# Designs tried in a protein design run: peptides against a protein of PDB entry 4X86. Part 2

Target 1, 56 residues: chain A of PDB entry 4X86
Amino acid sequence: EGPQLLLSEAVSRAAKAAGARPLTSPESLSRDLEAPEVQESYRQQLRSDIQKRLQE

## One batch from the design tools (peptide; made by RFdiffusion4, then SolubleMPNN)

Design b2_p18_5_s3
Fold by OpenDDE base, seed 2:
Structure b2_p18_5_s3 (fold): chain B 56 residues (1-56), chain A 18 residues (1-18)
Amino acid sequence: as target 1 above (56 residues)
Amino acid sequence: SAAEAERERLLQLALAAL
């Protein structure tokens, strides 16, 4: 629930911020990053990171 | 404390938004 925070979008933003282009084709990379199990892992990691930082 | 309570509130809001 809440706003959808996509790993694919996060990677895209990070790449743009760094001025970097991944070697993997954008289409293949996006497909891989949008896989449900990968997205769920990212959500869990993000939750953990936010939890740690807010508790500092 | 009030500061701790606010931190917990922010934590809950952040977690709920994921």
Scores: peptide ipSAE 0.054, ipTM 0.527, DockQ to the pose 0.024
Fold by OpenDDE base, seed 1:
Structure b2_p18_5_s3 (fold): chain B 56 residues (1-56), chain A 18 residues (1-18)
Amino acid sequence: as target 1 above (56 residues)
Amino acid sequence: SAAEAERERLLQLALAAL
């Protein structure tokens, strides 16, 4: 439900904004971050963080 | 209260977008 926020995309955007390059190649990093279980964990963490922030 | 109801609505909308 709702639009999908990709962890790999989020990390890429953050790295670009910071002018930082990961130690691992971008391709390898993206592959790891696109694993379904990793993506799901990110979504759950994001939901929890937003929920906590809105309930402050 | 109305304020609490609106806060709950905003929370639900934010969570539904994830």
Scores: peptide ipSAE 0.055, ipTM 0.523, DockQ to the pose 0.023
Fold by OpenDDE base, seed 4:
Structure b2_p18_5_s3 (fold): chain B 56 residues (1-56), chain A 18 residues (1-18)
Amino acid sequence: as target 1 above (56 residues)
Amino acid sequence: SAAEAERERLLQLALAAL
């Protein structure tokens, strides 16, 4: 319903910022990180983290 | 207070967007 925040995209941005090159190809890594169960876990963690930050 | 209420509103909106 709301904006889609992908773990795969978050990892990609973090890797670029750190100058890191994954050993796994970007496509393979994205497939792994876009798995529904992994993405859902990330969404739940993100929700929790944002809630904590906004309530500080 | 009004400020606290607005803070809670923003929190709820942020959480609803995820």
Scores: peptide ipSAE 0.052, ipTM 0.519, DockQ to the pose 0.023
Fold by OpenDDE base, seed 5:
Structure b2_p18_5_s3 (fold): chain B 56 residues (1-56), chain A 18 residues (1-18)
Amino acid sequence: as target 1 above (56 residues)
Amino acid sequence: SAAEAERERLLQLALAAL
């Protein structure tokens, strides 16, 4: 339910904005970032960050 | 206050979207 923000997409966007390139190959990095447990941790962190911003 | 209530409402909406 609701908008889905993939960690892999977020990392790609952030890396592009910062002009940074990871040492890990894009394929290996995507595989790691798309793991369900990693994606869930990202969703929880995102929720926490939004809560903090709205409560400032 | 009304402002505090609206702030809380926006929090709930934001959390529901995740």
Scores: peptide ipSAE 0.049, ipTM 0.514, DockQ to the pose 0.023

## One batch from the design tools (peptide; made by RFdiffusion4, then SolubleMPNN)

Design b2_p20_6_s2
Fold by OpenDDE base, seed 4:
Order: structure tokens, then C-alpha cells, then sequence
Structure b2_p20_6_s2 (fold): chain B 56 residues (1-56), chain A 20 residues (1-20)
């Protein structure tokens, strides 16, 4: 339950928008960002951020 | 490391983009 946006996808979009170039290969970065614990942490942050916006 | 720092920066950037 809750937001299902993938961190790897969000970072990819943000990097492109900002013109940022990863210091490691895109594949290596994706593997790191798709780790379950990393994704879960992002989900919690995203949920918290959404809740804060709804409370404003 | 620089790579780890960049990863954290990109994560922060991603959240900021979603807040727009």
C-alpha cells in the first residue's frame, strides 16, 4: 500500500532534467537504487512528503 | 565516496522534482 514510484525511475528522470551525468555506469547506479532497502527508504520519504503537502 | 555522494544528491533532486 502507498506510493509505488520507483526510485531508480525518479532519479533517472531528475538526472536527465538537470543534465547530470552519473559518475558510475547507468546500470550500476540502477542496481544500487533498486535495492529493496533503498527503495523502501525512498517510499517512506515520498509518503511522508505527500502527507506533509496534504497537511499544508 | 564521490559516487555515493552523487547518488544521495540525485535522490534529493528526485524528491525535489516531485515536489514541484
Amino acid sequence: as target 1 above (56 residues)
Amino acid sequence: SAAAAQREQLKRLALEELRK
Scores: peptide ipSAE 0.248, ipTM 0.758, DockQ to the pose 0.721
Fold by OpenDDE base, seed 1:
Structure b2_p20_6_s2 (fold): chain B 56 residues (1-56), chain A 20 residues (1-20)
Amino acid sequence: as target 1 above (56 residues)
Amino acid sequence: SAAAAQREQLKRLALEELRK
């Protein structure tokens, strides 16, 4: 259980907000970020980060 | 690689945006 936000979606939003342009195509970046191990790591980071934020 | 480094930076930015 936990947040189900895709890393690829989060990165896309952040990149647009920051005006950052990926060195690779958006599709290639999304493909890399959608890898199961990468997404799982992000899920854990996000969950941990939210918990830390709630404790502030 | 530069691409991998940028990807990691973007991940960091994504987390920072969520903290706002």
Scores: peptide ipSAE 0.251, ipTM 0.758, DockQ to the pose 0.711
Fold by OpenDDE base, seed 2:
Structure b2_p20_6_s2 (fold): chain B 56 residues (1-56), chain A 20 residues (1-20)
Amino acid sequence: as target 1 above (56 residues)
Amino acid sequence: SAAAAQREQLKRLALEELRK
């Protein structure tokens, strides 16, 4: 349960919006961001952020 | 590395975009 947004998708959208170009290939970056431990850390951060917003 | 630092920066940007 909880937020299920993929970090790789979120970063892709953010990079596009900011006009940022990865130093590595987009495919390599996506692979790194899709690693379970990296995704889990993002999920926890996102969950905490949502909870904080709900408490405001 | 520069690549690792950029990855971390992009993660921050992603979170910031979600807060808008």
Scores: peptide ipSAE 0.247, ipTM 0.757, DockQ to the pose 0.721
Fold by OpenDDE base, seed 3:
Structure b2_p20_6_s2 (fold): chain B 56 residues (1-56), chain A 20 residues (1-20)
Amino acid sequence: as target 1 above (56 residues)
Amino acid sequence: SAAAAQREQLKRLALEELRK
C-alpha cells in the first residue's frame, strides 16, 4: 500500500547524478538512511508529494 | 551536524529527482 521506494536507493541515485560525496562513509550514510523512522518519514513525504501533484 | 545537514540535502535531491 502506497509508494514502495527505498530512501537509500533514491538518495544513491540522486547523489550519483549530482556527483555528491558523503561526509561520512557510504556505509554510515546508508545506515542512517535505512533507519525505519527515516524511511517512514520519507515514505510519508513521497506519498504526500505524489498526491499533491495528482491534484494539481 | 554537517553530516545530518548533508543527509537532509540528499533527501531533498532524491525527492526532486523523483519529480522529473
Scores: peptide ipSAE 0.253, ipTM 0.763, DockQ to the pose 0.708

## One batch from the design tools (peptide; made by RFdiffusion4, then SolubleMPNN)

Design b2_p21_5_s3
Fold by OpenDDE base, seed 2:
Structure b2_p21_5_s3 (fold): chain B 56 residues (1-56), chain A 21 residues (1-21)
Amino acid sequence: as target 1 above (56 residues)
Amino acid sequence: SARERLQRLLDPILERHFGPE
């Protein structure tokens, strides 16, 4: 899978921890979350968050 | 911002799959 945590995996884990189930299916949710633009926006926020911490 | 961009993309997905809130 690689070193990067996928947004789909992050949401899946969060949903499981919360006992939440999608109205659709885990698979359809993951498919939407795995869209390249969505994953890239997630990566960018993570990078931004880390950079903010380093700059503090 | 990066956060705003993510939220714009994520919100409609979450609403579709988990409902409004």
Scores: peptide ipSAE 0.639, ipTM 0.899, DockQ to the pose 0.793
Fold by OpenDDE base, seed 4:
Structure b2_p21_5_s3 (fold): chain B 56 residues (1-56), chain A 21 residues (1-21)
Amino acid sequence: as target 1 above (56 residues)
Amino acid sequence: SARERLQRLLDPILERHFGPE
C-alpha cells in the first residue's frame, strides 16, 4: 500500500473494525467507493482538513 | 465545502450498502 489511503480501504477497515457487513457485498461496496469522483472528494476533504490544522 | 461534497457522495453509498443511518 502506498502513502495515500483510498476511501474504499478506509471504509473497508472501518466496517471490519465495527463488525459491520454490507447488505450487498464487499465488492459492490468497494466498487461504489472507488468511483473517481468519490475518491477525489475524500482526498479533497483530507487535504482541506490538513490545511485547516496547519493554519490554526 | 469539501466535507459537504464528500457527504453528498458518501451518504447514499453507505445507505445503499448498510441501510439508513
Scores: peptide ipSAE 0.638, ipTM 0.899, DockQ to the pose 0.807
Fold by OpenDDE base, seed 1:
Structure b2_p21_5_s3 (fold): chain B 56 residues (1-56), chain A 21 residues (1-21)
Amino acid sequence: as target 1 above (56 residues)
Amino acid sequence: SARERLQRLLDPILERHFGPE
């Protein structure tokens, strides 16, 4: 499922760890989180954080 | 910033599905 962790998967794991359930449905939440612009913004944020750490 | 862009997109989604902070 690609070289990077999808935001939808990351949130799903976090929700499970926190014992949280969406007011809507897991499917509805995943659909929103899987929007291309959302996933890309997530990737860019992760890349930025990694780059900053490598510069230290 | 990348962080701000993510937050702008993520906040309304989380609000919709989990309610306000």
Scores: peptide ipSAE 0.638, ipTM 0.899, DockQ to the pose 0.800
Fold by OpenDDE base, seed 3:
Structure b2_p21_5_s3 (fold): chain B 56 residues (1-56), chain A 21 residues (1-21)
Amino acid sequence: as target 1 above (56 residues)
Amino acid sequence: SARERLQRLLDPILERHFGPE
């Protein structure tokens, strides 16, 4: 239940910072990004990046 | 790789919502 970095959150923040608005809607974008396989792939990438740092 | 898997899933989503550019 600890803090986790959600891809949907990361993308939403990035889009906001870039002044980018989706062609669809923020809700539709978030729904797609919150798909379990998408979030899991993001988590795995983050884990991989951290592991690389630890091994170097 | 994890990077490739993420990109394969993320790219079509971003294209759908923000366009191909």
Scores: peptide ipSAE 0.638, ipTM 0.898, DockQ to the pose 0.847

Design b2_p21_8_s2
Fold by OpenDDE base, seed 3:
Structure b2_p21_8_s2 (fold): chain B 56 residues (1-56), chain A 21 residues (1-21)
Amino acid sequence: as target 1 above (56 residues)
Amino acid sequence: ARRARLEALVRLGRSLARAQV
């Protein structure tokens, strides 16, 4: 339940907009961004931030 | 090294989350 926006997608969009490339490799970065613990942390943060905005 | 990188990505994600809400 809750928002299911991907950290990997958010980072990819930001990197594209900035013309930035990872220091290690795109593949290594993608692997790290898609790690379950990282994605879950991001999901929780999004949910929390949305709730805060709705309560303002 | 990997743990530190993951923690940095979580911090980045939080910043991006704030920008997208």
Scores: peptide ipSAE 0.121, ipTM 0.647, DockQ to the pose 0.619
Fold by OpenDDE base, seed 4:
Structure b2_p21_8_s2 (fold): chain B 56 residues (1-56), chain A 21 residues (1-21)
Amino acid sequence: as target 1 above (56 residues)
Amino acid sequence: ARRARLEALVRLGRSLARAQV
């Protein structure tokens, strides 16, 4: 339940926009970002960030 | 109003999570 947003895609877009490149291969970074536990943490953080905005 | 703000933020987040074309 809750928003299903992909951290890997968010990071990829941000990196491209900033012209940033990972120190490791993009593929290795993607694997780390797509790990289920990392994705779940991102979902929780996103929900928290939304709540903070609603409280401003 | 609060519900509408939440829905808008979720929509914006979802747009960022979509695969790049």
Scores: peptide ipSAE 0.079, ipTM 0.565, DockQ to the pose 0.036
Fold by OpenDDE base, seed 5:
Structure b2_p21_8_s2 (fold): chain B 56 residues (1-56), chain A 21 residues (1-21)
Amino acid sequence: as target 1 above (56 residues)
Amino acid sequence: ARRARLEALVRLGRSLARAQV
C-alpha cells in the first residue's frame, strides 16, 4: 500500500552525490538496506514525512 | 486525490535524486 522507494537505491544515490564510500563492502551495505523490515520502516517514515510536509 | 498527491511527491523526489547524481 502506497508508493515504494527503495532505501538501498536512495542511499546509493546519496553516497554517489556526496562522494562517500562505506567502510564495509557495498554488498554488505546493500544486504542491510534491503532487509524487508528495514525497507518497510523506511517506507513508513517516508510516507509520514511526506504527510507532514503536505500539512504544513 | 490524497493518494495521487503522495505518489506525485515521491515521483518528484526520485527525479530530483537522479538529477543530482
Scores: peptide ipSAE 0.058, ipTM 0.551, DockQ to the pose 0.039; fails the geometry check
Fold by OpenDDE base, seed 1:
Structure b2_p21_8_s2 (fold): chain B 56 residues (1-56), chain A 21 residues (1-21)
Amino acid sequence: as target 1 above (56 residues)
Amino acid sequence: ARRARLEALVRLGRSLARAQV
């Protein structure tokens, strides 16, 4: 629930910030990261991380 | 209230991510 953060977008931005380039094509990487099961796993992790911060 | 706080943090996270582009 709430705003969705796309894993593919997050990885792309992180890679840019780190000056890193994927060994595979960006398109292939994006396709893998946009898979529903992968995105859902990321959503769960993000939610968990936020919950941990709220407990601090 | 807790759900609202989580959603607010998600929004903040998105905003910060955009600022890093």
Scores: peptide ipSAE 0.065, ipTM 0.562, DockQ to the pose 0.039

## One batch from the design tools (peptide; made by RFdiffusion4, then SolubleMPNN)

Design b2_p23_7_s3
Fold by OpenDDE base, seed 3:
Structure b2_p23_7_s3 (fold): chain B 56 residues (1-56), chain A 23 residues (1-23)
Amino acid sequence: as target 1 above (56 residues)
Amino acid sequence: SAEEERRRREEEERRREEEERRR
C-alpha cells in the first residue's frame, strides 16, 4: 500500500511550501479536508492519476 | 476567520484613534 497521502496533509505541506496562510485557521481547514467524502474523492483521483501514468 | 479578526482589530484601533483626536 503506497503512503496514504491524506488530502489534509498534502494541502498543509503545499501551503507551507508556498508560504500561503489559510484565510481560516489551519485547524479549521484541516477539519474540512479530513471529511470522509473529501478524502475518498481525493483517494479515487490519486489512484486514477497513478493508473493513467502507469499506462503511458 | 483569522484575517477577518485582524481586519476587525485594525478597524477598532482606527476608531479609537479618531475618538482620541476629537477630545
Scores: peptide ipSAE 0.030, ipTM 0.360, DockQ to the pose 0.000
Fold by OpenDDE base, seed 5:
Structure b2_p23_7_s3 (fold): chain B 56 residues (1-56), chain A 23 residues (1-23)
Amino acid sequence: as target 1 above (56 residues)
Amino acid sequence: SAEEERRRREEEERRREEEERRR
């Protein structure tokens, strides 16, 4: 199993790297990004993007 | 929000520093 790049972790890292401040609390944002439906959508998008890049 | 709380703290700290500079 590759490192499960949780969307919450990916967004938290991206926000820190960009110096972006969440409009809501980081905890509320993390809770919304940890929702199973959101995580599954991210996993599907990541697979699609990798597959597109492998076909180029 | 956490941003509004930070902004309020930063405004309170600035006000205290300005009051200390006037003494």
Scores: peptide ipSAE 0.033, ipTM 0.386, DockQ to the pose 0.000
Fold by OpenDDE base, seed 2:
Structure b2_p23_7_s3 (fold): chain B 56 residues (1-56), chain A 23 residues (1-23)
Amino acid sequence: as target 1 above (56 residues)
Amino acid sequence: SAEEERRRREEEERRREEEERRR
């Protein structure tokens, strides 16, 4: 099982690194990013991107 | 919005400071 990088964690880290603040609240943004459909789409994209890089 | 709430608080504080300076 690859590192389960939650999209919520990835975005929270990126936002902190960029000095970006969510318009609503960090908690509301985290809740929206924890939606199962969003997380599944991110997991699929991450897997696809890793597979492409391993084939290069 | 947490950003709008911060902006509203800052605008309210500025208005209070301006009212205190005008007394």
Scores: peptide ipSAE 0.033, ipTM 0.373, DockQ to the pose 0.000
Fold by OpenDDE base, seed 4:
Structure b2_p23_7_s3 (fold): chain B 56 residues (1-56), chain A 23 residues (1-23)
Amino acid sequence: as target 1 above (56 residues)
Amino acid sequence: SAEEERRRREEEERRREEEERRR
């Protein structure tokens, strides 16, 4: 069971922490980030990054 | 964009405040 972090949630948290405002509507950005292909790519990247950090 | 729409609303609000100060 990998960390169930949605890319849309991760980007929303990162944007709030950075004080960044999206140039487009937050809803349009969330819809683009909720695309299944984008979410799967993020899940694979997150798993790879965790595995790299556990091997250091 | 959402940022351009916010900027437009802020410019319209400033213009209304300037018109009210001239009355």
Scores: peptide ipSAE 0.034, ipTM 0.383, DockQ to the pose 0.000

Design b2_p23_7_s4
Fold by OpenDDE base, seed 3:
Structure b2_p23_7_s4 (fold): chain B 56 residues (1-56), chain A 23 residues (1-23)
Amino acid sequence: as target 1 above (56 residues)
Amino acid sequence: SEAERERERERREREEEERRRRE
């Protein structure tokens, strides 16, 4: 099984790497990004984008 | 939040620098 890329984890890692701070708290941002509908939309988009790049 | 505390520090530092440039 490939690494499960969670949107909350991906955004938290990207923000930390860029030295960017959330406008609110990191915990509030993580809570919003952990919403099931947001995570499912991200998983679908990520799969679609990978499939497009593999067909190029 | 931690971000609000950082923005407040940066604002105070800018206000102090502007005051020093007018003396």
Scores: peptide ipSAE 0.052, ipTM 0.387, DockQ to the pose 0.000
Fold by OpenDDE base, seed 2:
Structure b2_p23_7_s4 (fold): chain B 56 residues (1-56), chain A 23 residues (1-23)
Amino acid sequence: as target 1 above (56 residues)
Amino acid sequence: SEAERERERERREREEEERRRRE
């Protein structure tokens, strides 16, 4: 199993690094990013991107 | 939200600083 970078964790790290603040709250943004459909879409994209890079 | 309250504080602080520069 590859590193399960939760989308919520990845976005929280990126937001902190960019000094970006969510319009509503960090907690509301985290809740939206923890939605199973959003997390699954991110996991699929991450897997696809890793597979493409391993085939190059 | 907490982010809106922070933006409102930063706006108020800038407006107060601009007033102090005109006195």
Scores: peptide ipSAE 0.054, ipTM 0.399, DockQ to the pose 0.000
Fold by OpenDDE base, seed 5:
Structure b2_p23_7_s4 (fold): chain B 56 residues (1-56), chain A 23 residues (1-23)
Amino acid sequence: as target 1 above (56 residues)
Amino acid sequence: SEAERERERERREREEEERRRRE
């Protein structure tokens, strides 16, 4: 199984790289991004985006 | 929150800098 790119981890890395501070606590944002429905939506979007790039 | 703790630190640092400018 490849590293499960968790949305929470991806957003935390992107926020740090951009110097963006969450308006809420990073922990609250991480909790919301760890929700199973949100993670599944991210996985589907990532798959769709990869498929689009492979068809170009 | 971490953001509230950071705002409180920035406020303290500003208050300390203003004290040093008056000495």
Scores: peptide ipSAE 0.055, ipTM 0.405, DockQ to the pose 0.000
Fold by OpenDDE base, seed 1:
Structure b2_p23_7_s4 (fold): chain B 56 residues (1-56), chain A 23 residues (1-23)
Amino acid sequence: as target 1 above (56 residues)
Amino acid sequence: SEAERERERERREREEEERRRRE
């Protein structure tokens, strides 16, 4: 099983690094990012991006 | 929310600075 990079964790790290704050709450944002369909879409995109970079 | 509390603090700080410039 490859490293399961959770989208919620990736966004939380990116937001902290950018000094960006959620308009609503960090808890509401985390809930939306933990949705299974959102996580699967992120996993597919990440796999595609890695494959493209390995072919260059 | 945390973001709303921060926007409220920034507004209060600006209002206090404007008051100090008029005295």
Scores: peptide ipSAE 0.052, ipTM 0.391, DockQ to the pose 0.000

## One batch from the design tools (peptide; made by RFdiffusion4, then SolubleMPNN)

Design b2_p25_3_s1
Fold by OpenDDE base, seed 2:
Structure b2_p25_3_s1 (fold): chain B 56 residues (1-56), chain A 25 residues (1-25)
Amino acid sequence: as target 1 above (56 residues)
Amino acid sequence: SARERLERKLAEVVAREKAAAAAAA
């Protein structure tokens, strides 16, 4: 169990907030970010980051 | 959910740190 956030959604949201444009295309970026191994890595990193923050 | 609990706790920590920073300024 843990946080369940899609990396593709997180990056899309961050890009919009920053007004950033992908070098390729939003669609290509989303496709790359939907790779299972990438998503799993993000999930673990997110959980780790939250845990570290909560310890402060 | 577990996610919501973690997010809520994170928000509390951030708020606490913000208050501490303001007090130290």
Scores: peptide ipSAE 0.025, ipTM 0.414, DockQ to the pose 0.021
Fold by OpenDDE base, seed 3:
Structure b2_p25_3_s1 (fold): chain B 56 residues (1-56), chain A 25 residues (1-25)
Amino acid sequence: as target 1 above (56 residues)
Amino acid sequence: SARERLERKLAEVVAREKAAAAAAA
């Protein structure tokens, strides 16, 4: 449950905004960030963060 | 309604977190 926000999209947007260039390649970074376990960790963190924000 | 107010609050938090996550990534 919770919002479906993709970590890969967030990082890609941040990288472009910051003008940052991955040491390997943007494609490699995207691939790593799209890994299911990484996305799940992000989802859990995001859910936790939202809950904290609601309590503030 | 109370539900609508809650939904708006949740939507605001989600939008804020999305922006924060993108900025901090």
Scores: peptide ipSAE 0.019, ipTM 0.421, DockQ to the pose 0.031
Fold by OpenDDE base, seed 5:
Structure b2_p25_3_s1 (fold): chain B 56 residues (1-56), chain A 25 residues (1-25)
Amino acid sequence: as target 1 above (56 residues)
Amino acid sequence: SARERLERKLAEVVAREKAAAAAAA
């Protein structure tokens, strides 16, 4: 349906597109990025960025 | 306005994904 906005997925896609390799592992990075507090910070920033672009 | 409707829908989707992330942790 709507866009998937999980931080872990966003970072994974970005890493692949950039050809970047995590220092630990993709799995460990994804696990850390799925923490609720980290996801919430991303959500707030993402919402703010979208709103700013709509207002430009 | 159309902008307000869009912002509301985006906020809803983002909140849903936040809940999904919390459930997966």
Scores: peptide ipSAE 0.037, ipTM 0.515, DockQ to the pose 0.039
Fold by OpenDDE base, seed 1:
Formats: C-alpha cells, sequence, structure tokens
Structure b2_p25_3_s1 (fold): chain B 56 residues (1-56), chain A 25 residues (1-25)
C-alpha cells in the first residue's frame, strides 16, 4: 500500500541531513510533531505535493 | 496507465494515514 511517512520521522531525517538542531530539544519537537492534527496536515501537504509532481 | 496506478497507491496511503491520525486523536 506504499510507504508510511510519519511527519516526526520525516522531520528527524531532514534535520540530520541539513545539520539543523531544534531550539528546544529533539524530544520536545517530536512531541509536537506527533500531534494527530499536525500529522494530518502533513499528509494533506504530501498528497498535494505528489499530485503536483504527477501532473508535471 | 502508470500514472493512474500511482495515484491509486497514493489514495491508499492517504486513507491509511488519515485513519492512523484519527485513531491517535
Amino acid sequence: as target 1 above (56 residues)
Amino acid sequence: SARERLERKLAEVVAREKAAAAAAA
């Protein structure tokens, strides 16, 4: 059914790749990113981005 | 088409993620 892309995991990977550090803590950031409403927003954005790429 | 197949897979992923988010709420 395709890969599951959790926002918290995506952000963590992106942060490492960019060498970025949260102002507070990685744990605090993860807690905020794991909120269901935030994850849903990410899902919607991801869907939109993929659809745009398919239409190019 | 290949595009249609990919869009179908996307729809499945979206549905799964939405269900997971709803369950976590």
Scores: peptide ipSAE 0.026, ipTM 0.517, DockQ to the pose 0.035

Design b2_p25_5_s3
Fold by OpenDDE base, seed 1:
Structure b2_p25_5_s3 (fold): chain B 56 residues (1-56), chain A 25 residues (1-25)
Amino acid sequence: as target 1 above (56 residues)
Amino acid sequence: SAAAAAAEAARRAAVEALRAALLAQ
């Protein structure tokens, strides 16, 4: 199975790469991103996106 | 490369998940 990355870590990396700062506090954002339903949705999306990119 | 494709997919997924999280606040 593909790489597993926590959504909170992935978002932090993406934000840093884009030079973006969260509008809310980092702590509030982390709490929201650590929700298990959000993490599961991210895992499914990541898997789908990787599959699409590897098939191109 | 497969590694570059996976990294780009992860970046895109993270951006979309961030957008969804911000809209849910």
Scores: peptide ipSAE 0.110, ipTM 0.596, DockQ to the pose 0.038
Fold by OpenDDE base, seed 4:
Structure b2_p25_5_s3 (fold): chain B 56 residues (1-56), chain A 25 residues (1-25)
Amino acid sequence: as target 1 above (56 residues)
Amino acid sequence: SAAAAAAEAARRAAVEALRAALLAQ
């Protein structure tokens, strides 16, 4: 199984790197991003984006 | 490299997910 990239972790890292502060609490945002449906959608998007990048 | 391409794709996906999350507030 490849490195499992959690959406919540990815967004947290991106927010820190961008200096972006959500108006909602980080805890509320993390909870929403940990939803199984959201994580599955991210996994599919990530796989698609990797494939697209490898074809460039 | 495939690893570098995957890391860059993950970074883009994370930025887009952050944008979507900010717009959903």
Scores: peptide ipSAE 0.095, ipTM 0.581, DockQ to the pose 0.036
Fold by OpenDDE base, seed 5:
Structure b2_p25_5_s3 (fold): chain B 56 residues (1-56), chain A 25 residues (1-25)
Amino acid sequence: as target 1 above (56 residues)
Amino acid sequence: SAAAAAAEAARRAAVEALRAALLAQ
């Protein structure tokens, strides 16, 4: 199994780096991003995007 | 570098997954 790249962690890091405050509470956003379906979609997209970039 | 490309891909994937999550609500 590859490194567990959590969507919640990725979004938290992105928000911090941008100085962006979510419109929703951090807790609500984290809950939504921790949903198994969302995490699986992220994993698939990440894998696809990495593969595309490595082929360039 | 491959590491920099992977980091940027991860950032884009996070944005796309967030968009998908918002559209699914």
Scores: peptide ipSAE 0.121, ipTM 0.609, DockQ to the pose 0.040; fails the geometry check
Fold by OpenDDE base, seed 2:
Structure b2_p25_5_s3 (fold): chain B 56 residues (1-56), chain A 25 residues (1-25)
Amino acid sequence: as target 1 above (56 residues)
Amino acid sequence: SAAAAAAEAARRAAVEALRAALLAQ
């Protein structure tokens, strides 16, 4: 349970906001970021960050 | 609000994920 943000979507949004363009194609980067282990790591990080932010 | 805090945390995590992805290239 928690916010279900896909890492691929989050990175895409962050890249646009930062004006950053990956050297690799957006499609290749998205594919790598869709890997289950990467998405799970992001979910854990996001959960931790939310908990920290709510405790401030 | 809790919603605003969660949104900011999500933004921060997305920026960190982007940084990691860029450094991994």
Scores: peptide ipSAE 0.096, ipTM 0.582, DockQ to the pose 0.035

